# Peptides against a protein of PDB entry 3VZA: the designs that were tried, part 34

Target 1, 98 residues: chain A of PDB entry 3VZA
Amino acid sequence: RVERLCKSKELFEERLGLEIRRIHNEQLQFIFRHIDHKDPDKPYMFTLSINEQGDYEVTSCTPPLDCISEFQLKVRETNNFSAFIANIRKAFTALSFK
Target 2, 62 residues: chain B of PDB entry 3VZA
Amino acid sequence: AAYVTQLYYKISRIDWDYEVEPARIKGIHYGPDIAQPINMDSSHHSRCFISDYLWSLVPTAW

## One batch from the design tools (peptide; aimed at target 1 M45 F81, target 2 Y9)

Design b2_p22_2 (made by RFdiffusion4)
Pose (drawn by RFdiffusion4):
Structure b2_p22_2 (pose): chain A 98 residues (1-98), chain B 62 residues (1-62), chain P 22 residues (1-22)
Amino acid sequence: as target 1 above (98 residues)
Amino acid sequence: as target 2 above (62 residues)
Amino acid sequence: MEDSLANPDPTLLKQLNEGLEF
């Protein structure tokens, strides 16, 4: 029951290396791990809210990505949240080789 | 708890097989077109490869 | 990294799940 839900969350966290936290001020923090193969536990994170217009809003990005504002505009336009997350992860992987 | 796992599905389109040994990464990836099985031995791969591979199943086209 | 809320409001997660299909 609830055990299954917790198990599902843990499987996703470990297998995707992605953790989602509900934090202060109506935000979710997405934390990617398993990005740098030399340091698998190092986190790359961004925070997100739905603003008063009902739009996706990235409220911070640590470390910064120069393309995340473009991604914000694209996710607003297409409503493709899956691609938004996938493209942010690709950007953090690339940033790690810079 | 249910809302976060639902969002993982919306992001990855993966449904896990919860009835397998912990060492097996088993599930199905869904998409526009036919669903695809996943059945990997976690002992054969690094955590990073597993994550990179699974994420490669997620389309990046907008 | 930010800590999770002890008692989070699920509304934000519901909004993100809009349009979900299984």

Design b2_p22_2_s1 (made by RFdiffusion4, then SolubleMPNN; from b2_p22_2, 12 letters changed)
Fold by OpenDDE base, seed 4:
Structure b2_p22_2_s1 (fold): chain B 98 residues (1-98), chain C 62 residues (1-62), chain A 22 residues (1-22)
Amino acid sequence: as target 1 above (98 residues)
Amino acid sequence: as target 2 above (62 residues)
Amino acid sequence: MLEELENPDPSLLEELLKGFKR
């Protein structure tokens, strides 16, 4: 089981180009790669926590996204975390062309 | 790694076939209505293309 | 097979996972 879980994690990281880390102060760090086809190793990152009100809160975003506040609102409204992450990746992708 | 893989599934809705050869990207994407098989030869595509393709399977509608 | 990925534990990840459900 442990071996399968480790393998699964590695497959997700490589194939989705998404690494997820637990970092200090009860936060998750999401690191996207494979965004810029000209620089596939360039990281696009954001950090996420649950605030004191129990809501999803983006605590950092690098590079910054103008739409991140709207996405934070949307995920709070819909609880569609999948769409939340996917839309962030889409936004990073759009940014990579600018 | 149970929790992180659980999170990956909640994000992507992809279940990998981890027992196939490394060059084969095989799995199932579980959409809201239908399940879509994934079956690619990774040696035929760039890392970026593979990632873009897989993410294209994930709905962005809220 | 997806059951193998399930394991309850109080953590940030667990809290986030709870939020995914409607």
Scores: peptide ipSAE 0.233, ipTM 0.922, DockQ to the pose 0.123
OpenDDE base, seeds 1, 2, 3, 5: peptide ipSAE 0.197, 0.206, 0.215, 0.213; ipTM 0.916, 0.915, 0.915, 0.916; seeds 1, 2, 5 fail the geometry check

Design b2_p22_2_s2 (made by RFdiffusion4, then SolubleMPNN; from b2_p22_2, 12 letters changed)
Fold by OpenDDE base, seed 2:
Structure b2_p22_2_s2 (fold): chain B 98 residues (1-98), chain C 62 residues (1-62), chain A 22 residues (1-22)
Amino acid sequence: as target 1 above (98 residues)
Amino acid sequence: as target 2 above (62 residues)
Amino acid sequence: MLEELENPDPSLLEKLLKGFKR
């Protein structure tokens, strides 16, 4: 089972271009790659925590996204975590064309 | 890595066929209405295209 | 493996943040 899970994780990381890390102070770091077709390894990332109220909180975003605060609000309202992550990637993609 | 893989599924709704050859991107995307097979030859596409395609399967509607 | 992933723990993210398991 462990081997299968490890393989699965590796496949997700490579194919989605998304790495997920636990970092200090009970945060998750989401690192997107494969965003910029001219620089596939260029990272686009944000960090996420759950605040004392139990709500999702974006603690950093690099590069910054104007829409990140709105997305944070939306995910709190809808609890649609999938759409949350997908929209962030979409926003990073749009930013890469600037 | 159980929780991380579960999170990936929660995000993407993709289940990989991890037993196929490495060059074959095979799995199933589970949408709300229909399950769609994924079956790609990675040698035919860039990494960016593959990622973009897979993410295109993920709804962005809140 | 799908059976294991199809029904993620509702506290999944919290468990990840707390570092219970990778």
Scores: peptide ipSAE 0.381, ipTM 0.934, DockQ to the pose 0.073
OpenDDE base, seeds 1, 3, 4, 5: peptide ipSAE 0.231, 0.252, 0.361, 0.270; ipTM 0.918, 0.921, 0.933, 0.923

Design b2_p22_2_s3 (made by RFdiffusion4, then SolubleMPNN; from b2_p22_2, 12 letters changed)
Fold by OpenDDE base, seed 4:
Structure b2_p22_2_s3 (fold): chain B 98 residues (1-98), chain C 62 residues (1-62), chain A 22 residues (1-22)
Amino acid sequence: as target 1 above (98 residues)
Amino acid sequence: as target 2 above (62 residues)
Amino acid sequence: MLEELENPDPSLLEELLKGFKK
């Protein structure tokens, strides 16, 4: 089982181009790669926590996204975390063309 | 690793077939209505294309 | 750009996972 879990994680990281890390102060760091086809290894990342009110909170976003605050609101309203992450990736993708 | 893989599933709704040859990207995407198979040869595509394709399976509607 | 990994603490991940449930 452990072997399968490790394999699964590696497959997700490579195929989705998404690495997830636990970082200081009880945060998750989401690192997207494979966004810029001209620079596949360029990272696009954001960090996420749960604030004292129990709500999802984006604590950083690099490069910055003007839509991130709206997405934070939407995920709080809908609890659709999948759409939240997917929309962020979509936004990063759009940004990579500029 | 169990928790992170659970998170990946919550995000992508993809379940990989981890026992196939490395060059074969095989799995199942579980959409809200139907499950769709994933089956592609990674050697025929760039890493970016593969990622873009897989993410295209994930609905962005809130 | 990458933050240092913290000590193993599944609490946040667990809370997030709970939050994913509609």
Scores: peptide ipSAE 0.179, ipTM 0.913, DockQ to the pose 0.518
OpenDDE base, seeds 1, 2, 3, 5: peptide ipSAE 0.149, 0.167, 0.170, 0.165; ipTM 0.913, 0.912, 0.913, 0.914; seeds 1, 5 fail the geometry check

Design b2_p22_2_s4 (made by RFdiffusion4, then SolubleMPNN; from b2_p22_2, 10 letters changed)
Fold by OpenDDE base, seed 5:
Structure b2_p22_2_s4 (fold): chain B 98 residues (1-98), chain C 62 residues (1-62), chain A 22 residues (1-22)
Amino acid sequence: as target 1 above (98 residues)
Amino acid sequence: as target 2 above (62 residues)
Amino acid sequence: ILEELENPDPSLLEKLLEGLEK
């Protein structure tokens, strides 16, 4: 079972180009790769925490996204975490063309 | 790893077929209305194309 | 600019997953 779970994680990381890490101060770091086709290993990342009110809070975003605050509001309203992550990746993709 | 894989599923709604050859990207995406099979030969595509394609399966409507 | 990984601790992931019970 452990072997299967490890394989599953590796498949997701490679195929989605998304790494999820726990970092200091009770945060999750989401690292997108495979965004820039000319530089597939270039990371696009944001960090996320749960604040004292229990709400999702984006604590950093690199490179910065103008829409990240709106997305944070939307995920709090809808609790659609899947759309939240997908929209962030979409925004990073759009940014890579600038 | 169990928690992380659960999170990946919550995000992507993809279930992989773990018994196929390494170069075969095979699984199922569970959309809100239909289940879409995934079956790709990774040797025929770039890493970026594969990721873009898989993410295109994930709805962005809130 | 990547932060270092913490030791395995499912507490934060568990909290997130609980919020994802939609």
Scores: peptide ipSAE 0.173, ipTM 0.908, DockQ to the pose 0.547
OpenDDE base, seeds 1, 2, 3, 4: peptide ipSAE 0.062, 0.204, 0.120, 0.153; ipTM 0.903, 0.913, 0.911, 0.912; seed 2 fails the geometry check

Design b2_p22_3 (made by RFdiffusion4)
Pose (drawn by RFdiffusion4):
Structure b2_p22_3 (pose): chain A 98 residues (1-98), chain B 62 residues (1-62), chain P 22 residues (1-22)
Amino acid sequence: as target 1 above (98 residues)
Amino acid sequence: as target 2 above (62 residues)
Amino acid sequence: SEEEAAYERMMEKLLEGTPPKP
């Protein structure tokens, strides 16, 4: 029941290396791990809210990505949240080799 | 708890097989077209490869 | 109560267009 839900969350967290936290001021924090193979536990994170217009809004990105504003505009236009998350992870992987 | 796992599905389109040993990464990935099985031995791979591989199943086209 | 309602609206937006599981 609830055990299955917790199990599902842990499987996603471990397998995708992605944690989602509900934090202050109506935000969700997405934390990617398993990005740098030399340091698998190092986090890369961004925070997101749905603003008063009902639009996706990235409220912070640590470390910063120069393409995340473009991604914000794209996700607003296409409503493709899956691709938005996937492209942010690709950007953090690339950033790790810079 | 259900809302977060639902969002993981929205993001990854993966449904896990919850009835397998912990060492097996088993599930199905869904898409526009036919669903694809996943059955990996976690002991054969690094955590990073598993994560990179699973994420490679997620389309990046907008 | 206002914080929970904001959260529900957020989840609805994030889950928009999600196909059901078979």

Design b2_p22_3_s1 (made by RFdiffusion4, then SolubleMPNN; from b2_p22_3, 7 letters changed)
Fold by OpenDDE base, seed 4:
Structure b2_p22_3_s1 (fold): chain B 98 residues (1-98), chain C 62 residues (1-62), chain A 22 residues (1-22)
Amino acid sequence: as target 1 above (98 residues)
Amino acid sequence: as target 2 above (62 residues)
Amino acid sequence: SAEEQKWQRMFEKLLEGTPPLP
């Protein structure tokens, strides 16, 4: 089972181009790659925490996204974390085309 | 690791087939309407194409 | 540990917060 979990993580990281890291101050870092077809290893990332009120809070976004505040509001309203992540990736993708 | 893998599933709704050859990207995407199979030969596609394709399966509606 | 419990609570929030598919 442990072996399966390790393999699962590796497959998700490579195939989705999404790495999830635990970082200081109880934050999760989401690192997207495979966004820019001309530079597949270029990272697009944001960090997320749960604030004292128990709400989703984006603590950083690199490169910055104009829509990130709206997405934060939406995920608080809907609790649809899947759509939250997918929309962020979509926004990063759009940004990569300049 | 368990929480991370669970999170990947909650995000993507993809369950991989772990018994196939490494070059075969095989699994099931569980969408809101119907579960659909994933079956790709990774050697035939770029990493970016594969990722874009898989993410295209994930609904963006809030 | 206390640290791990904090992470657990965060992950549970994310996992519980994602609605099940219809």
Scores: peptide ipSAE 0.615, ipTM 0.945, DockQ to the pose 0.463
OpenDDE base, seeds 1, 2, 3, 5: peptide ipSAE 0.606, 0.611, 0.606, 0.610; ipTM 0.944, 0.944, 0.944, 0.944

Design b2_p22_3_s2 (made by RFdiffusion4, then SolubleMPNN; from b2_p22_3, 10 letters changed)
Fold by OpenDDE base, seed 1:
Structure b2_p22_3_s2 (fold): chain B 98 residues (1-98), chain C 62 residues (1-62), chain A 22 residues (1-22)
Amino acid sequence: as target 1 above (98 residues)
Amino acid sequence: as target 2 above (62 residues)
Amino acid sequence: SSEEEKWQKMMDYLLAGTPPLP
């Protein structure tokens, strides 16, 4: 099963172009690639934590997104984590065309 | 690894078929209404196209 | 370890949430 889990992680990383890393101080780093078709390996990333109030908190975003604060509010309201991540990727994609 | 794979499923709602050749991207996307099969040859597409396609399956409505 | 326990608790928290159905 350990082998299957490792393979699963690798498949998701390659196929979705999304890497998820454990970061110090109870944070997750989400690294998107395959955003810019001219530079598929260019990373677009953000970090996430659960603050003392139990709310989702974006602790960094590179490159910065104007909409990230709104998305943080939306995920707190809806608890739709899937839409949260997908909308961030959509925003990064839009940014890559500017 | 277990937590991360569970998180990938929570995000994408995709379950891969692990028994096929590496170049074959096979799986199932579980949408809210109906499950849709995924079956594509990765050698026929760019990495960016594949990722864009798979992410297009994920609803963005809050 | 305490660090690992905190990590597991965070992941459990993230995975426990369920969005409302459309």
Scores: peptide ipSAE 0.556, ipTM 0.940, DockQ to the pose 0.394
OpenDDE base, seeds 2, 3, 4, 5: peptide ipSAE 0.546, 0.545, 0.549, 0.548; ipTM 0.941, 0.938, 0.940, 0.940; seed 3 fails the geometry check

Design b2_p22_3_s3 (made by RFdiffusion4, then SolubleMPNN; from b2_p22_3, 10 letters changed)
Fold by OpenDDE base, seed 4:
Structure b2_p22_3_s3 (fold): chain B 98 residues (1-98), chain C 62 residues (1-62), chain A 22 residues (1-22)
Amino acid sequence: as target 1 above (98 residues)
Amino acid sequence: as target 2 above (62 residues)
Amino acid sequence: SAEEEKWKKMFEYLLKGTPPLP
């Protein structure tokens, strides 16, 4: 099972171009790659925590996204974590064209 | 690792076929209504294209 | 450990559910 889980993680990382890391202070770091076709390894990332109220909180975003605060509000409203991550990737993709 | 893989599934709704050759990207995307098969030859596409395609399967509607 | 328990709680919270698309 451990081997299968490791393989699964690696497949997701490569195929989705998304790495998930545990960061200090109980934060998760989401690192997107394969965004810029000219520089596939360029990372686009944000960090996420659960605040004292139990709500999703984006603690950093690099490069910065104007829409990230709105997305934080939307995920709090909808609890649609999938759409939250997908929309962030979409926003990073749009940013890569600028 | 278990929690991370579960999180990947929660995000993408993709379940990979782990029994195929490495160059074959095969799995199932579980949409809200139906399941859609994924079956790609990775040698035919760039890494960025593959990722873009897979993410295109994930709804962005809140 | 206590630290691992905190991570477990966080992941369980994230995985608790996502409503289906309308």
Scores: peptide ipSAE 0.618, ipTM 0.944, DockQ to the pose 0.383
OpenDDE base, seeds 1, 2, 3, 5: peptide ipSAE 0.615, 0.617, 0.612, 0.617; ipTM 0.944, 0.944, 0.943, 0.944; seed 5 fails the geometry check

Design b2_p22_3_s4 (made by RFdiffusion4, then SolubleMPNN; from b2_p22_3 with E2A Y7W R9K E16A K21L)
Fold by OpenDDE base, seed 3:
Structure b2_p22_3_s4 (fold): chain B 98 residues (1-98), chain C 62 residues (1-62), chain A 22 residues (1-22)
Amino acid sequence: as target 1 above (98 residues)
Amino acid sequence: as target 2 above (62 residues)
Amino acid sequence: SAEEAAWEKMMEKLLAGTPPLP
């Protein structure tokens, strides 16, 4: 099972171009790659925590996204975490075209 | 790893076929209406294309 | 530990999300 889980993680990381890391101060870091076709390894990332109220809170976003605060609001309202991540990737993709 | 893999599934709704050769990207995407098979030859596509395609399967409606 | 408990709490929150779309 552990072996399968490791393989699964690796497949998702490579195929989705999304790495998920546990980082300090009780946060998750989401790192998107394969965004810029001219620079596939360029990372686009944000960090996430659960605040004292139990709500999703974006603690950083690099490069910055104007829409990230709105997305945080939307995910709090809808609890649709999948759409949250997908929309962030979409926004990063749009940003890569400048 | 268990939590992370569960999270990947929660995000993407993709279930991989782990019994195929590494060059074969095979699995199933479970959308709200239908289950869509995934079957790609990774040697025929760029990493960016593959990722873009897979993410295109994920709804962005809130 | 408290750290692990907090981690699990976060993951459970995330995993509880993503309701089915209309």
Scores: peptide ipSAE 0.552, ipTM 0.940, DockQ to the pose 0.523
OpenDDE base, seeds 1, 2, 4, 5: peptide ipSAE 0.549, 0.547, 0.551, 0.547; ipTM 0.939, 0.940, 0.940, 0.940

Design b2_p22_4 (made by RFdiffusion4)
Pose (drawn by RFdiffusion4):
Structure b2_p22_4 (pose): chain A 98 residues (1-98), chain B 62 residues (1-62), chain P 22 residues (1-22)
Amino acid sequence: as target 1 above (98 residues)
Amino acid sequence: as target 2 above (62 residues)
Amino acid sequence: SLEESIDTDDYSLLKALNEGRP
């Protein structure tokens, strides 16, 4: 029951290396791990809210990505949240080789 | 708890097989077109490869 | 920085993100 839900969350967290936290001020924090193969536990994170217009809004990005504003505009236009998350992870992987 | 796991599905389109040994990464990836099985031995791979591989299943086209 | 989860009974943000889920 609830055990299955917790198990599912842990499987996703470990397997995708992605953790989602509900934090202050109506925000979710997405934390990617397993990005840098030389340091698998190092986090890359961004925070997101739905603003008063009902739009996706990235409220911070640590470390910063120069493309995340473009991604915000694209996710608003297409409503493709899956691609938005996937492209942010690709950007953090690339950033790690800069 | 259910809402976060539902969002993982929306992001990854993966449904896990919860009835397998912990060492097996088993599930199905869904998409526009036919669903694809996943059955990997976690002992054969690094955590990073597993994550990178699973994420490569997620389309990046907008 | 890493932020801790808060204790809350408000799931409106998660529901909004789940809209259109297959």

Design b2_p22_4_s1 (made by RFdiffusion4, then SolubleMPNN; from b2_p22_4, 8 letters changed)
Fold by OpenDDE base, seed 5:
Structure b2_p22_4_s1 (fold): chain B 98 residues (1-98), chain C 62 residues (1-62), chain A 22 residues (1-22)
Amino acid sequence: as target 1 above (98 residues)
Amino acid sequence: as target 2 above (62 residues)
Amino acid sequence: PLLEEIETDDYSLLEKLLEGTP
């Protein structure tokens, strides 16, 4: 089972171009790649925590997204985490066209 | 790895077929209406195209 | 399949990940 879980993670990382890490201060780092077709390995990332009020909080976003604060509000309202991540990737994709 | 793979599923709603050859991207996407098969030959597509395609399966409606 | 093993909600799952439990 452990082997299957490891393989599953690797498949998701490669195929979705999304890496998920736990980093310092109880944060999750989401790293998107395969965004820029001219530079597939260029990372687009944000970090997420749950604050003392119990709310999702984006603690960083690189490169910055104008819409990230709105998305944070939306995910708090809807609890639709899938749409949250998908919309962020969509925004990064749009940003990659400069 | 158990929790992170669960998170990947919750994000993508994709269940991979782990028994096929590495070059075959095979699985099932569980959309809101009906489940749809995924079956791609990775050698025919760029990494970016594959990722874009898979993410296109994920709805962005809140 | 792995899908059958998923019983927790998104929020609870994220809390577990943030706490450091793999």
Scores: peptide ipSAE 0.533, ipTM 0.942, DockQ to the pose 0.070
OpenDDE base, seeds 1, 2, 3, 4: peptide ipSAE 0.523, 0.526, 0.528, 0.166; ipTM 0.942, 0.942, 0.942, 0.912

Design b2_p22_4_s2 (made by RFdiffusion4, then SolubleMPNN; from b2_p22_4, 9 letters changed)
Fold by OpenDDE base, seed 5:
Parts: structure tokens; C-alpha cells; sequence
Structure b2_p22_4_s2 (fold): chain B 98 residues (1-98), chain C 62 residues (1-62), chain A 22 residues (1-22)
């Protein structure tokens, strides 16, 4: 089962082009690749924490997204984390067209 | 790894078929309506196309 | 799904990932 879990993570990372890391100060880093078809390895990333009030908080976003604050509000309201991540990827994709 | 893979499933709603050859991207997407099969030959597509396609399965409605 | 037997709500999972032991 452990081998399956490791394989599962690798498949998701490669196929979704999404890496998830735990980093310092109790944060998760979400790294999107495969966004720019001309530079598939170019990373688009954001970091997330749960603040002292218990709310999802985006602590960084690189490159910056104008919509990230609205998405943070939406995920707090709906708790739809899937839509949150999908919308961020959609926004990064749009940004990659400059 | 269990928590991370669980998070991937919660995000994507994809369950992979782990018994197929590496070049075959096979699984099931559990959407809000009915489950849909995924079955792609990765050698026929770019990494970006594959990712874009899979993410297109994930609804963006809040 | 592979992890259906251990599935929890999104918030609890994220809290565990963020605040659990590394």
C-alpha cells in the first residue's frame, strides 16, 4: 500500500502538473507546471495556511494574481477547495498568455 | 503520502488505474453527475495538453 | 478510490497537512 501511495503521488504530480509541498511556518506550497506550453517547466505557485482565526489564507502568489483575494474569499465561503485550486490554475493559464 | 494523495483526489476527483503500462493514462473521473473514464496514450500528447485536459474535467463553479 | 476508506473533510485534511508533524 505504501508503494501505491508513492506511485499515486508521482502520477498526480506529473499528470496534473501540480506539486504540493509542506514548507516552513505551517504552510502548503502549490506549484503548477505545464502551464506555459512554450516553457512547460516554468513554475506558477502560491502558498496557503490556516490563520489563527481558522480561515484559509493565501500567504504568497508568484506570479501575482489579481483574483487571488477573491478566490480566498470564495473558498472561505464555500469550502470548495477543488474549485479553489482549479480556478487558480485557470487564472495562471490566462496569465501565461500575457 | 496518504494525506497528499487524498488531497489530490479531493482536488481532481480522479482515481488512477495503477496496473497499466506507464505510457497509458487510465483512470476514472468522479464528476458531480456520472463517473467518466480516462484513457489516454501519453506518447500522443504533450505534457501540457495532458494536464490541460485533466484539469478541464475539474469544475470551477463554487 | 484508493483513499476512500480514510477520507475526511477538506478542512480537516488541510489542517492536518499544515499543522501535523512533518
Amino acid sequence: as target 1 above (98 residues)
Amino acid sequence: as target 2 above (62 residues)
Amino acid sequence: PLLEEIETDDYSLLEELLKGTP
Scores: peptide ipSAE 0.499, ipTM 0.940, DockQ to the pose 0.070
OpenDDE base, seeds 1, 2, 3, 4: peptide ipSAE 0.480, 0.475, 0.499, 0.496; ipTM 0.938, 0.938, 0.940, 0.939

Design b2_p22_4_s3 (made by RFdiffusion4, then SolubleMPNN; from b2_p22_4, 9 letters changed)
Fold by OpenDDE base, seed 4:
Structure b2_p22_4_s3 (fold): chain B 98 residues (1-98), chain C 62 residues (1-62), chain A 22 residues (1-22)
Amino acid sequence: as target 1 above (98 residues)
Amino acid sequence: as target 2 above (62 residues)
Amino acid sequence: MLLEEIETDDYSLLEELLKGTP
């Protein structure tokens, strides 16, 4: 089981180009790669926490996204975390073309 | 590892086939309507294309 | 992966990842 879990994580990281890390102060860091086809290893990342009110909160976003505050609101309203992450990736992708 | 793997599934709704050769990207995407098979030869595609394709399976509707 | 083993909602899973034992 442990071996399977390790393999699963590796497959997701490589295939989705998404790394998930727990970092300091009870935050998750989401690191997207494979966004820029000209620079596949260029990271696009954001950090997430649950604030004192119990709400999802984006604590950083690099590069910054104009839409991130709206997405934060949407995920709080819908609890659709999948759409939240997918929309962020979509936004990063759009940004990579600038 | 268990929790992060669960999170990957909750995000992507993909379940990989772990019994195939490394070059074969095979699994199932569980969409809101129907499940769709994934079956790609990674040697035929760039890393970016593969990722873009897989993410295209994930709905962005809230 | 045994999908039936995933019994936690998104929020609870995230709480565990964020605040649980690493």
Scores: peptide ipSAE 0.503, ipTM 0.940, DockQ to the pose 0.069
OpenDDE base, seeds 1, 2, 3, 5: peptide ipSAE 0.487, 0.486, 0.492, 0.501; ipTM 0.940, 0.940, 0.940, 0.940

Design b2_p22_4_s4 (made by RFdiffusion4, then SolubleMPNN; from b2_p22_4, 9 letters changed)
Fold by OpenDDE base, seed 5:
Structure b2_p22_4_s4 (fold): chain B 98 residues (1-98), chain C 62 residues (1-62), chain A 22 residues (1-22)
Amino acid sequence: as target 1 above (98 residues)
Amino acid sequence: as target 2 above (62 residues)
Amino acid sequence: MLLEEIETDDYSLLEKLLEGTE
């Protein structure tokens, strides 16, 4: 089963171009690749934590997104984490067109 | 890796077919109303196209 | 993946990941 889980993670990482990592200070790092078709390995990333109030909090975003604060508010209101991640990727994609 | 894979499913709603050859991207996307199959030949597409296509399956409505 | 194994809500799952219990 462990082998299957590892394979699953690898398939998701490659096919979605999304890597999820736990980093220092109890944060999750979401790294999007395959955004820029001219530079598929260029990373677009943000970090996420749960603050003392128990709310989702974006602790960093590189490159920065004007809409990230609004998305943070939306995910707190709706608890739709899927839409949260998908909208961030959509925003990064739009940003990649400079 | 159990929690990470669960998170990937919660984000994408995709369940992969793990018994298919690596070049075949096969699975099922579970949408709100209907499940739809995924069946792609990876050799026919760029990595970026594949990712864009798969993410297009994920609704952005809050 | 066994979909029936996914019984945890998104928030609780994220908490587990943040705690390092992956």
Scores: peptide ipSAE 0.549, ipTM 0.943, DockQ to the pose 0.070
OpenDDE base, seeds 1, 2, 3, 4: peptide ipSAE 0.545, 0.534, 0.545, 0.545; ipTM 0.944, 0.943, 0.944, 0.944

Design b2_p22_5 (made by RFdiffusion4)
Pose (drawn by RFdiffusion4):
Structure b2_p22_5 (pose): chain A 98 residues (1-98), chain B 62 residues (1-62), chain P 22 residues (1-22)
Amino acid sequence: as target 1 above (98 residues)
Amino acid sequence: as target 2 above (62 residues)
Amino acid sequence: SSSTNWSNLWDRLLEDTPPIPP
């Protein structure tokens, strides 16, 4: 029951290396791990809210990505949240080799 | 708890097989077109490869 | 107000989520 839900969350967290946290001021924090193969536990994170217009809004990005504003515009336009998350992860992987 | 796991599905389009040994990464990836099985031995791979591979299943086209 | 804002956030994020086939 609830055990299955917790198990599902842990499987996603471990397997995708992605954690989602509900934090202060109506935000969700997405933390990617398993990005740098030399340091698998190092986190890359961004925070997101739905603003008063009902739009996706990235409220911070640590470390910064120069393309995340473009991604914000794209996710607003297409409503493709899956691609938005996938493209942010690709950007953090690339950043790690810079 | 259910809302976060639902969002993982929206992001990854993966449904896990919850009835397998912990060492097996088993599930199905869904898409526009036919669903694809996943059945990997976690002991054969690094955590990073597993994550990179699973994420490669997620389309990046907008 | 806080509860409503959280509900709206989740509704927006989970909007048009495909169901998992049986």

